# Ledger of designs, part 141: peptides against a protein of PDB entry 3ZOQ

Target 1, 223 residues: chain A of PDB entry 3ZOQ
Amino acid sequence: QLLQDSWWNQLKEEFEKPYYQELREMLKREYAEQTIYPDSRDIFNALHYTSYDDVKVVILGQDPYHGPGQAQGLSFSVKPGVKQPPSLKNIFLELQQDIGCSIPNHGSLVSWAKQGVLLLNTVLTVRRGQANSHKGKGWERLTDRIIDVLSERERPVIFILWGRHAQMKKERIDTSKHFIIESTHPSPFSARNGFFGSRPFSRANAYLEKMGEAPIDWCIKDL

## One batch from the design tools (peptide; made by RFdiffusion4, then SolubleMPNN)

Design b2_p23_4_s4 (from b2_p23_4, 11 letters changed)
Fold by OpenDDE base, seed 5:
Structure b2_p23_4_s4 (fold): chain B 223 residues (1-223), chain A 23 residues (1-23)
Amino acid sequence: as target 1 above (223 residues)
Amino acid sequence: SEEEEKENEELEKRVAAERLAKL
């Protein structure tokens, strides 16, 4: 099966639907004819690192980084040895200011994913150098279903929604059960308008503690 | 990202408007 059992039980029906079959055939052509990111084996890394039952926090991104070696199949995350993108640098600046973590010497957020932070993009693939090139091809329907099945879960989830694109997903989230943390995007163009000082990391942990859950260790060790 | 690009365009428009208002 394509996914771990916990996600497969939630999503198996989506993979049989015509829209996903069309998406899959598109992706086969794209990966054969173009340079596509992330690596095809890394597309579902967010679901591989964080099981359906282990999700504590969701951080939504738009689509993967479109530069060589960057995309890791996790929103905002880059592979070790890759220069931190501007938005990720601002995430680490806010992390430092919020809870005192040092800025890591790499951009991998895998340690968050392993603790139950679902680092989900709404679109899971991109062509090299062409941002949003796979927008509207079927990924959004699958990722909407991921949000829906998490919203339907009885155990509460914390959704961190940076910027307008992520905030548009709020309508799919049952706020009677789940917590929302909203701010402007960490982009250099918006970060000063509310992302900085939003303290999403401490706020997320405060909700987790209130729920009787273990907090996330947001501090990332150097490699 | 599309959001970052739109935010940049909005910022550039605001900066341009502020520069024109100082003129």
Scores: peptide ipSAE 0.031, ipTM 0.484, DockQ to the pose 0.057
Fold by OpenDDE base, seed 1:
Structure b2_p23_4_s4 (fold): chain B 223 residues (1-223), chain A 23 residues (1-23)
Amino acid sequence: as target 1 above (223 residues)
Amino acid sequence: SEEEEKENEELEKRVAAERLAKL
């Protein structure tokens, strides 16, 4: 099966739907004819690292980084050895100011994913050098379903929604059960308008503690 | 990301507008 059991039980029906079959055929052509990111084996890494039941926090991104070697199937995350993108640098600056973490020498957020932080992009693939090139091709329907099944879960989830694109998903989230942390995007163009000082990491941990759950260790060790 | 690109475009437009207003 494509996904681990917990996600497969929630999403298996989506993979049989016509929209996903069309998406799959599109992706086969794209990966054959173009340079597509991430690697095809890394597309579902967010769901591989964080099971449906283990999701504590969701951080929504838009689409993968479109530069060589950057994308690893996790929102905002870059492979070790890759220069940190500006938005990721701002995430680490806010992390430092919020809870005192040192800025890591790499950009991999895998340690968050392993603790129950679902690093989900709404679109899971991109053409090299062409941001949003796979927008409107079917990924949004699948990722909307991911949000829906998390919203339907009895055990509460914390959604961190940076910027307008992520915040548009708020309508799919049952705010009677789930917690939302909203701010402007960490992009250099928006970060000063509300992202900096938003303290999403300490706020997320405060909600986890209120639920009787273990907090996330947001601090990332150097490699 | 599109949001980053849109924010870039909006910033470029604002910077351009501010430059024009100073001219």
Scores: peptide ipSAE 0.025, ipTM 0.488, DockQ to the pose 0.066; fails the geometry check
Fold by OpenDDE base, seed 4:
Structure b2_p23_4_s4 (fold): chain B 223 residues (1-223), chain A 23 residues (1-23)
Amino acid sequence: as target 1 above (223 residues)
Amino acid sequence: SEEEEKENEELEKRVAAERLAKL
């Protein structure tokens, strides 16, 4: 099956819907004719690293990085050996100021994903060099369903919503059960307007502790 | 060669498309 059992049980019906079949046929053409990121095996990495039941925190991104070797199927994350993008550098600066973590020598957030941080983009593929090229093709409907089934879950989730695009998903989140951490985006264009000093990492851990859950080890070891 | 790089890129695209058929 395409997904782990916990996600498959929540999402299997989506994969049979016409919109997803159209998306799938589009993606087959795109990957055959153009350079598409991430690798086709990595598209659902966010769901592969973090099961439905293990989700503690969600960090929403827009779409994958569109440069060679960058995208890992995880929002904001880049493969080891890849230069950290400006937004990711600012994430690590805030991490350092918030909880004292050192800046890692790589940009892989896989250690967060393995601890229950769902690093979800709303669009899961992109053409090389063409940001948002797969916007409005069906991914948003699937990722909206991912947010919906998490919102329906009894066990609380912490949603970290950086910037307007992520914050538009707040209407789908039951705030009577789930916690929201909102700020401006970590992008250099917006980070100084509220992302820096927002302390999302310590705030997320404070909510986890209140729920009797183990906090996230946000500190990333060097490779 | 530039031709070998293009042929490898086309092969990678075809393999990627075949993997998507399993999605």
Scores: peptide ipSAE 0.029, ipTM 0.612, DockQ to the pose 0.033
Fold by OpenDDE base, seed 2:
Structure b2_p23_4_s4 (fold): chain B 223 residues (1-223), chain A 23 residues (1-23)
Amino acid sequence: as target 1 above (223 residues)
Amino acid sequence: SEEEEKENEELEKRVAAERLAKL
């Protein structure tokens, strides 16, 4: 099966739907004819690293980085050895100011994913050098369903919604059960307008503690 | 991301407008 059991049980019906079959056929052509990111094996890394039941926090991104070697199937995350993108640098600056973590020498957020931070993009693939090239092709319907099944879950989730695109998903989240942390995007163009000083990491941990859950160790060790 | 790009485009437009206003 494509996903681990916990996610497969929630999403298996989506993969049988016409929209996903059309998306799949599109992706087959795209990966054959173009350079597509991430690697096809890494598309669902967010769901591979964080099971449905283990999700504590969701961080929504838009689409993968479109440069060589950058995308690893996790929102905002880059492979080790890749220069940290500006938004990721700002995430680490806020992390340092919020909870005192050092700036890591790499941009991999896999350690967050392994602790229950679902690093989900709304669109899971992109053409090289062409941001949003796979927008409106069917990914958003699948990722909306991911948000929906998390919203339907009895065990609460914390959604971190940076910027307008992520905040548009708020309508799908049952705020009677789940917590939302909103700010401007970590992009250099918006970070000074509310992202810096938003303290999403300490706020997320405060909610986890209130729920009787273990907090996230947000500090990333050097490689 | 599209937000980053839109914000970039808006910033570039603002910077361009500011440059044009200084010209």
Scores: peptide ipSAE 0.027, ipTM 0.494, DockQ to the pose 0.067; fails the geometry check

Design b2_p23_5_s1 (from b2_p23_5, 13 letters changed)
Fold by OpenDDE base, seed 4:
Formats: C-alpha cells, structure tokens, sequence
Structure b2_p23_5_s1 (fold): chain B 223 residues (1-223), chain A 23 residues (1-23)
C-alpha cells in the first residue's frame, strides 16, 4: 500500500526491516484465509488522510473494530450507516458539552482526519470477532515509529491520550515541544471518571491558536 | 500495567458486546 511522500520519507526504513516483512507476510496469509478488518486498502487510511506535515492532532486508539463494515482504518471511527459504538457516542457527548456541536447521525471521523487529526490505532488490523488478535505481530513497532517521528518534528503536535493504553506512549513524546491532553477513556466503563468534562476539543483548539494555526472544526455534519 | 490490562479487557468486552448486538 502506497503512502504519501511525507510519510514514506519518514517510514521507508521501517518497511525494509525484517519485522515488517514478517508482518506483511502474516497479513497476506490472514487476509487470504480469514476475514480481516479493515479492508486491506484501508489499513493506512489514517496516514492517507493526514500527511506527516499536516498532522495537527493525534488521537490514539488500540486496534480496529472487529465487526462487519465498521473499521475505516481510523481510530474510533466507523463507516457511515454503522451504529455508533458506545465509546464513540461518549466522544460525541463530550464534543457537544465541550464546544456545542450537534451529535451527528453517523460515526465517520473522516472530516477530522482531513483537517489534520491523525486517528491512529497502535495495531492496524484485526480478525473478525477477535479483538487484539493481531497484537504483538509488528504493528506496535511501526506505530511507535510513527509517534517517534512526530515527536521529532519541529512543528508542535497535540497528542490526545485517552486511557492507559494510549498514555503509555507519553514517554515517547517530547513534551518540551508537543502538547499532551490526557483523560480516562471514553468507554462507558471509564468516561465518568474523567473523560466527561475533560474538554479535549476546546483545549486542542486553544493550543492550535497559540501556535498560530487554524483550529479544527470538530463539528461533524449529518449525512 | 495492570490498569492497561484492565482497560484492554474492558474495550474487548465492549467490542464483543457490540458485535453480538449487530448480529
């Protein structure tokens, strides 16, 4: 799968490494023998929608939704027509309370991605019905590198880290240059413990404004 | 680490429940 030049320049060395070659071979077998999500052409959608240079905000997820027609290759996002997962519903609730956006009638976050919000999962594929089935197979090494090269970038990035899994990546981020927004996960099991009221969207835009950049239009139009 | 595992478990259970509801 071809990447934008800006990402290719940052990641090309990774793709030549044995771990990634092994990952690719594994994925070839997986996609041939089982139902794997997202579609193979959508694996790198986060990088497709948001170039290395255009990244303003990063939102880290774990791995793709493992149900039919859900995963778009973007963290927390689901294809139009798909019922909004509970965590995503809570994201929209916080969005509404934070900056007054209406809750959209779909769950696609593509509009965020197109504005520079890198919606990155740490693991980029999953077997149908088997959460984390591709954990520890090489994706984490690549996505760690993605975080690293963003951390090394001179132009500041805002990292939104919901929950412990995402927050474990904080050690890879140069906080002298970049901004971190942390809270509990938007999951119904944790949202009331800090996610609600965390106002990540207005806070992110406040940082962007301080940097002299255009804020993100977080409000999502109905389809 | 323990908190991470718990969160992963929670997310997994959430996704499983969602998948079951979608069937």
Amino acid sequence: as target 1 above (223 residues)
Amino acid sequence: EEKKKEEEKIKEEELKAELEAAK
Scores: peptide ipSAE 0.032, ipTM 0.661, DockQ to the pose 0.053
Fold by OpenDDE base, seed 1:
Structure b2_p23_5_s1 (fold): chain B 223 residues (1-223), chain A 23 residues (1-23)
Amino acid sequence: as target 1 above (223 residues)
Amino acid sequence: EEKKKEEEKIKEEELKAELEAAK
């Protein structure tokens, strides 16, 4: 629950607003009465691993995986030992084709987060087996604010927006300062319509290099 | 709204596919 100082400074006002208080009360009930993912301690992992100032890249997801042991508070990421979901498999396939990385034997993207890739879902909790069950409960307002404060940051950010849901956030991003990489979603239902071959990883690193920043090491080591 | 609905459907379909594959 305790955020890094950099994020706290940006978001502290949100936590005092009625919508967040209502969200918090809802979550208390949900975690007490239902199986909710991720673990309550992992809800803000994206912000824990990547400080406000250290954000280089943002990858937006919708909501957490709703299966046992999957979600770890990072978009598209699954805990080690968990079978890679189809979308994540396609992400790794594109990664391999884009920059030659080997397919890892796990699905944890923590190494990206530690390098400044904010793996943010727009909704940060979910009921077991019920996708989008916590949609419209307040998370979107908070995560919109996260996007807003990043958009307002002077140091440029690269936003990777896969699919229509993520791309709807484009209106909140100052494209005069920040870079956007768009494609179809990595889902098997959409990946062949533009995600494959989009080369988001090399493109992101190209922008970082132009900015004089260290590129992301996107390759993930086996565990 | 329509854009959101489409991605929601994709996720639901992915889940169904995963559940079927796990059987």
Scores: peptide ipSAE 0.031, ipTM 0.627, DockQ to the pose 0.055
Fold by OpenDDE base, seed 3:
Structure b2_p23_5_s1 (fold): chain B 223 residues (1-223), chain A 23 residues (1-23)
Amino acid sequence: as target 1 above (223 residues)
Amino acid sequence: EEKKKEEEKIKEEELKAELEAAK
């Protein structure tokens, strides 16, 4: 799959490694034999929408939504016309309370991605109806490398780490250069324990302003 | 490892709930 040149330069060595070749072969079989999400052309959408150099903010997810028509290769995001998952609804609730944005009538976060918000899952594919079915198959090694090369970048990045899974990646982030925003996960099971009121959007923009960068327009227009 | 399992469970439950609500 084609990547933006900036990402290709950072990751090309990974694609030549045995683990990724094995992953690719596995995925070929999976997509041929089962229903896999997202569409194979959308696997690297996070990297497609946000180049290596354009990354301002990273929001880490676990793996794609495993329901029909949901996943579009961006963490927490769903295709237009798809009902907003509970976590995403809570994200929008926090967005509204944090910076006053209206809740959009869809769940696509593409507008964030286009502004430099890397919406990265640690695992980039999933079998229909089987959460984490592609865990431990090689994606984590690649996405760890994505985090690493961002951490090594001189220009600061803001990492938003919701929940324990995302926070496990904190050790890979050079906090002398980069900023981390942590809270509980937006899931209904955890949102009231710290996500609500965490104000990640305004905090991220505050960091961007301090760095002399344009803030993210987090508000999402209706379709 | 335990932390990852908890997140997995949370996501699964969310998606199940969403699917049920869509019926």
Scores: peptide ipSAE 0.033, ipTM 0.642, DockQ to the pose 0.054; fails the geometry check
Fold by OpenDDE base, seed 2:
Structure b2_p23_5_s1 (fold): chain B 223 residues (1-223), chain A 23 residues (1-23)
Amino acid sequence: as target 1 above (223 residues)
Amino acid sequence: EEKKKEEEKIKEEELKAELEAAK
């Protein structure tokens, strides 16, 4: 699959590196021998929906959902018709309390992606039923580069970093140019420890307004 | 490092729980 020109220009050198070639070969075997999520055509959906230049906000996730039909190549997002995962439910609860949005009847965050919210997992594939099964296989190096090239961009970006894993990426972000919104993870295990009430959506829009950019319409319409 | 491990555990547990609920 071919990336948009804007991302290709930023990442083409990575794709030629040995680590990525090894990752690619590994993935070929994995997809052939096991059930891997998301669909191979959806691996780079975050980059497909949100060009390099159009990125306004980044929301970092860990790795894809590993259940059937769930992952669609966007962090925290699930395909329409799929039950909302616990973290996503909490995201929508905070969204409602933060800016008054109704809780949608689906879990697709594609509307955010289309507005410039890069929904990026640090690891972009997973084996069915095996969380973190593709950790340490090369994705992290690529996604670190994605963060790096965004950090190097002159036009400011807002990074929303939920939980400790995402917050470890702070060191890669030039805070002289970019904004960071941090809280605990939306997971039921951590949401009550800081995520609820963190108001990341209104805060992100406040930064966008300060930058002279259009805010994100975070409210998601029912399907 | 310890913070990373804790977050990984949280995410893994959440995903596991969801998978079990879907069965």
Scores: peptide ipSAE 0.034, ipTM 0.628, DockQ to the pose 0.052; fails the geometry check

Design b2_p23_5_s2 (from b2_p23_5, 16 letters changed)
Fold by OpenDDE base, seed 2:
Structure b2_p23_5_s2 (fold): chain B 223 residues (1-223), chain A 23 residues (1-23)
Amino acid sequence: as target 1 above (223 residues)
Amino acid sequence: MEAAEEEAKIKEEEERALKEEAE
């Protein structure tokens, strides 16, 4: 699928590289032979909703939800009508405690994406019922490049890095230009060890205001 | 906690949640 011009200009060289061609061929086979999430048209939704130039905040995830109808190509986000996964529920709990937002009746984070929150997974596809099944197949190289080109951008970005996996990407981020918000992962396993009370939403907005940018409206309206 | 261990625990939690939704 075609990317917006701003992302295409940043990533066009990656798409010509052998690793990406191999990844594409692998994905063609996977989508033909297996149930793969998200829908192939939704793989790059994070880049579709948030242009390179419009990125204000990055939230890194690992890989898509692997259940039916869940993944929509945005980290931590689920399609409307889908039960909120535990990590997402905890994200909304922290959102409520941080800035007073109500818990939405759905799990779609599209409203964040449209405001410049890049909801990027490091791996962009998964087999049904098989978490991390597409780990090490080439996505990480592309998504590392996405982080790199954002790090190289003059206009500052805020990176929200929940958990150790996301925090491993910190070494790729120029902290002289960009801001990092770190905590434990929102998963029920780790949320009480630092995620709750980390106030990533208000902190992100504080940085945006300091940079003279409009804050994110993190509150999500019911559908 | 090592990154790999954290990832494994997160996955286990997500898989459990998926099973609970399917029941």
Scores: peptide ipSAE 0.091, ipTM 0.760, DockQ to the pose 0.084; fails the geometry check
Fold by OpenDDE base, seed 4:
Structure b2_p23_5_s2 (fold): chain B 223 residues (1-223), chain A 23 residues (1-23)
Amino acid sequence: as target 1 above (223 residues)
Amino acid sequence: MEAAEEEAKIKEEEERALKEEAE
């Protein structure tokens, strides 16, 4: 099977639907004819690192980074050795100001994913140098379903929604069960309008503690 | 510089998408 059992049980019906079959066929052509990111084996890394049952926090992104070697199949995350994108740098600046973490010498957020932070993009693939090139091809329907099945889960989830694109998904989240942390996007164009000082990391951990769960160790070790 | 351009493009695409959905 493509996914862990917990996600497969939640999403197996989607993979049988025509829209996903069409998406799959499109992706086969794209990966054969174009440079597509991330690597095809990394498309579902967010679901691979964080099982359905282990999700504690969700951080939504738009689509993968479209430069060489950047995308890791995790929202905002870049592979080790890759220069940190501006939004990611701002995330680490807020992390430092919020809870005192040192800024890591790399941009990999895998340690968050392994602790139950689902780093999900709404679109999971992109053509090199062409942001949102795979928008409207079927990914949004699948990722909407991912949000839906998490919203339906009895065990509460914390959704961190940076910027308007992510915040549009709030209507799919049962706020009677789940917690929402909203601010402007960490992008240099918006971070000073509310992202900085929003303290999403300490707030997320406060909710986890209230639920009797272990907090996330947000601090990232150098490699 | 490349990373800054990438973030700018992502933002521009996000803003465009929001405008299209509002129309």
Scores: peptide ipSAE 0.046, ipTM 0.650, DockQ to the pose 0.131
Fold by OpenDDE base, seed 1:
Structure b2_p23_5_s2 (fold): chain B 223 residues (1-223), chain A 23 residues (1-23)
Amino acid sequence: as target 1 above (223 residues)
Amino acid sequence: MEAAEEEAKIKEEEERALKEEAE
């Protein structure tokens, strides 16, 4: 896929590497032989909506939703008209308690992405009905590089790391330069163990303000 | 809980939710 120049400059070397070529060939077969999410044109939506230079906040997810019409290439986000998955519902509940936002009637987080919230999954594709089916196929190496180049950026970034999987990426982040917000995952399994009450949205905005940057408007309007 | 265990539980719940929605 075509990337914005800012991301292309950071990632172009990765696309020439054998691992990515193998990943690409695998994906070609997968998309041809079975149903893969998101749509191939949406795989890099996180990078499309949020340029390298415009990243203010990163929210890491695992892999795309694996149900029909759900995934839109943004972590935790679902296309309009799709029922909100449990984790996303909890995200909105925390958002409401944290900063008073109403619960939107949809699950699209595109408005966050457009404001500089990089909604990045570590694995960018999935087979229908098979969570983590594309784990260990090469995406993690690319997305690790995305984290790396952001960590190397002089302008600070805020990383929101929900759950242990995301928190494992902390070792790749220069915490002397960048800010980390950690809690348990918003999943119903773990949300009550630390996610609720973690107030990641107000905390992120507090850091942005400290840096002299515009805060994120986290509130999502109904469609 | 190990990261892999957490991941598994998260995905199990998501899968369950999808199945329930499809019913």
Scores: peptide ipSAE 0.061, ipTM 0.736, DockQ to the pose 0.084
Fold by OpenDDE base, seed 5:
Structure b2_p23_5_s2 (fold): chain B 223 residues (1-223), chain A 23 residues (1-23)
Amino acid sequence: as target 1 above (223 residues)
Amino acid sequence: MEAAEEEAKIKEEEERALKEEAE
């Protein structure tokens, strides 16, 4: 499946590089021999829902959920009907406390993606039951390039960096042009140490307003 | 269950990082 033209123009050179060809061959084997998430058609959903030009906010994740039916190619997001993972529950708790949104009855963040929130994992595939099983296989180079081309964009972007893993990408972001919102990870293990009360949603919208852009409607409707 | 293990690993790494930053 071809990417949208805006992303293709930014990333076409990467797809021709040996590392990506090797990644592609690896993925072909993995999908044939193992249960891999998300569905191969959903790998680039973050780029499908949010064009390069439409990106307003970036939320970085590590890799997809590795349980059955969970991952849908968007960081922190789960398919409708799937139980909300603990980190996602905490995201919704902070959303409620920050801007008063009701907690949705599902975990799909597609509505954010459609508004310009790039829900990007640094690694875009995972083997069932094996977190980070596709780490160091080439995805990080591609997703680093995604961050780079966004950083190079003249129109400012807001990067929400939860936890150390995401914050390590800060060095790739031109903070003279772009805004960074940092806190601890929404995981139950770290959320109480800074994520709760960090108010990333209202802060992001405040930056968007300062830029003369429409804010994100972060509230998610029930299905 | 599986998502909890990933979050547990993230926890351990983040808790370690927080301790290192606090020292």
Scores: peptide ipSAE 0.037, ipTM 0.657, DockQ to the pose 0.105; fails the geometry check

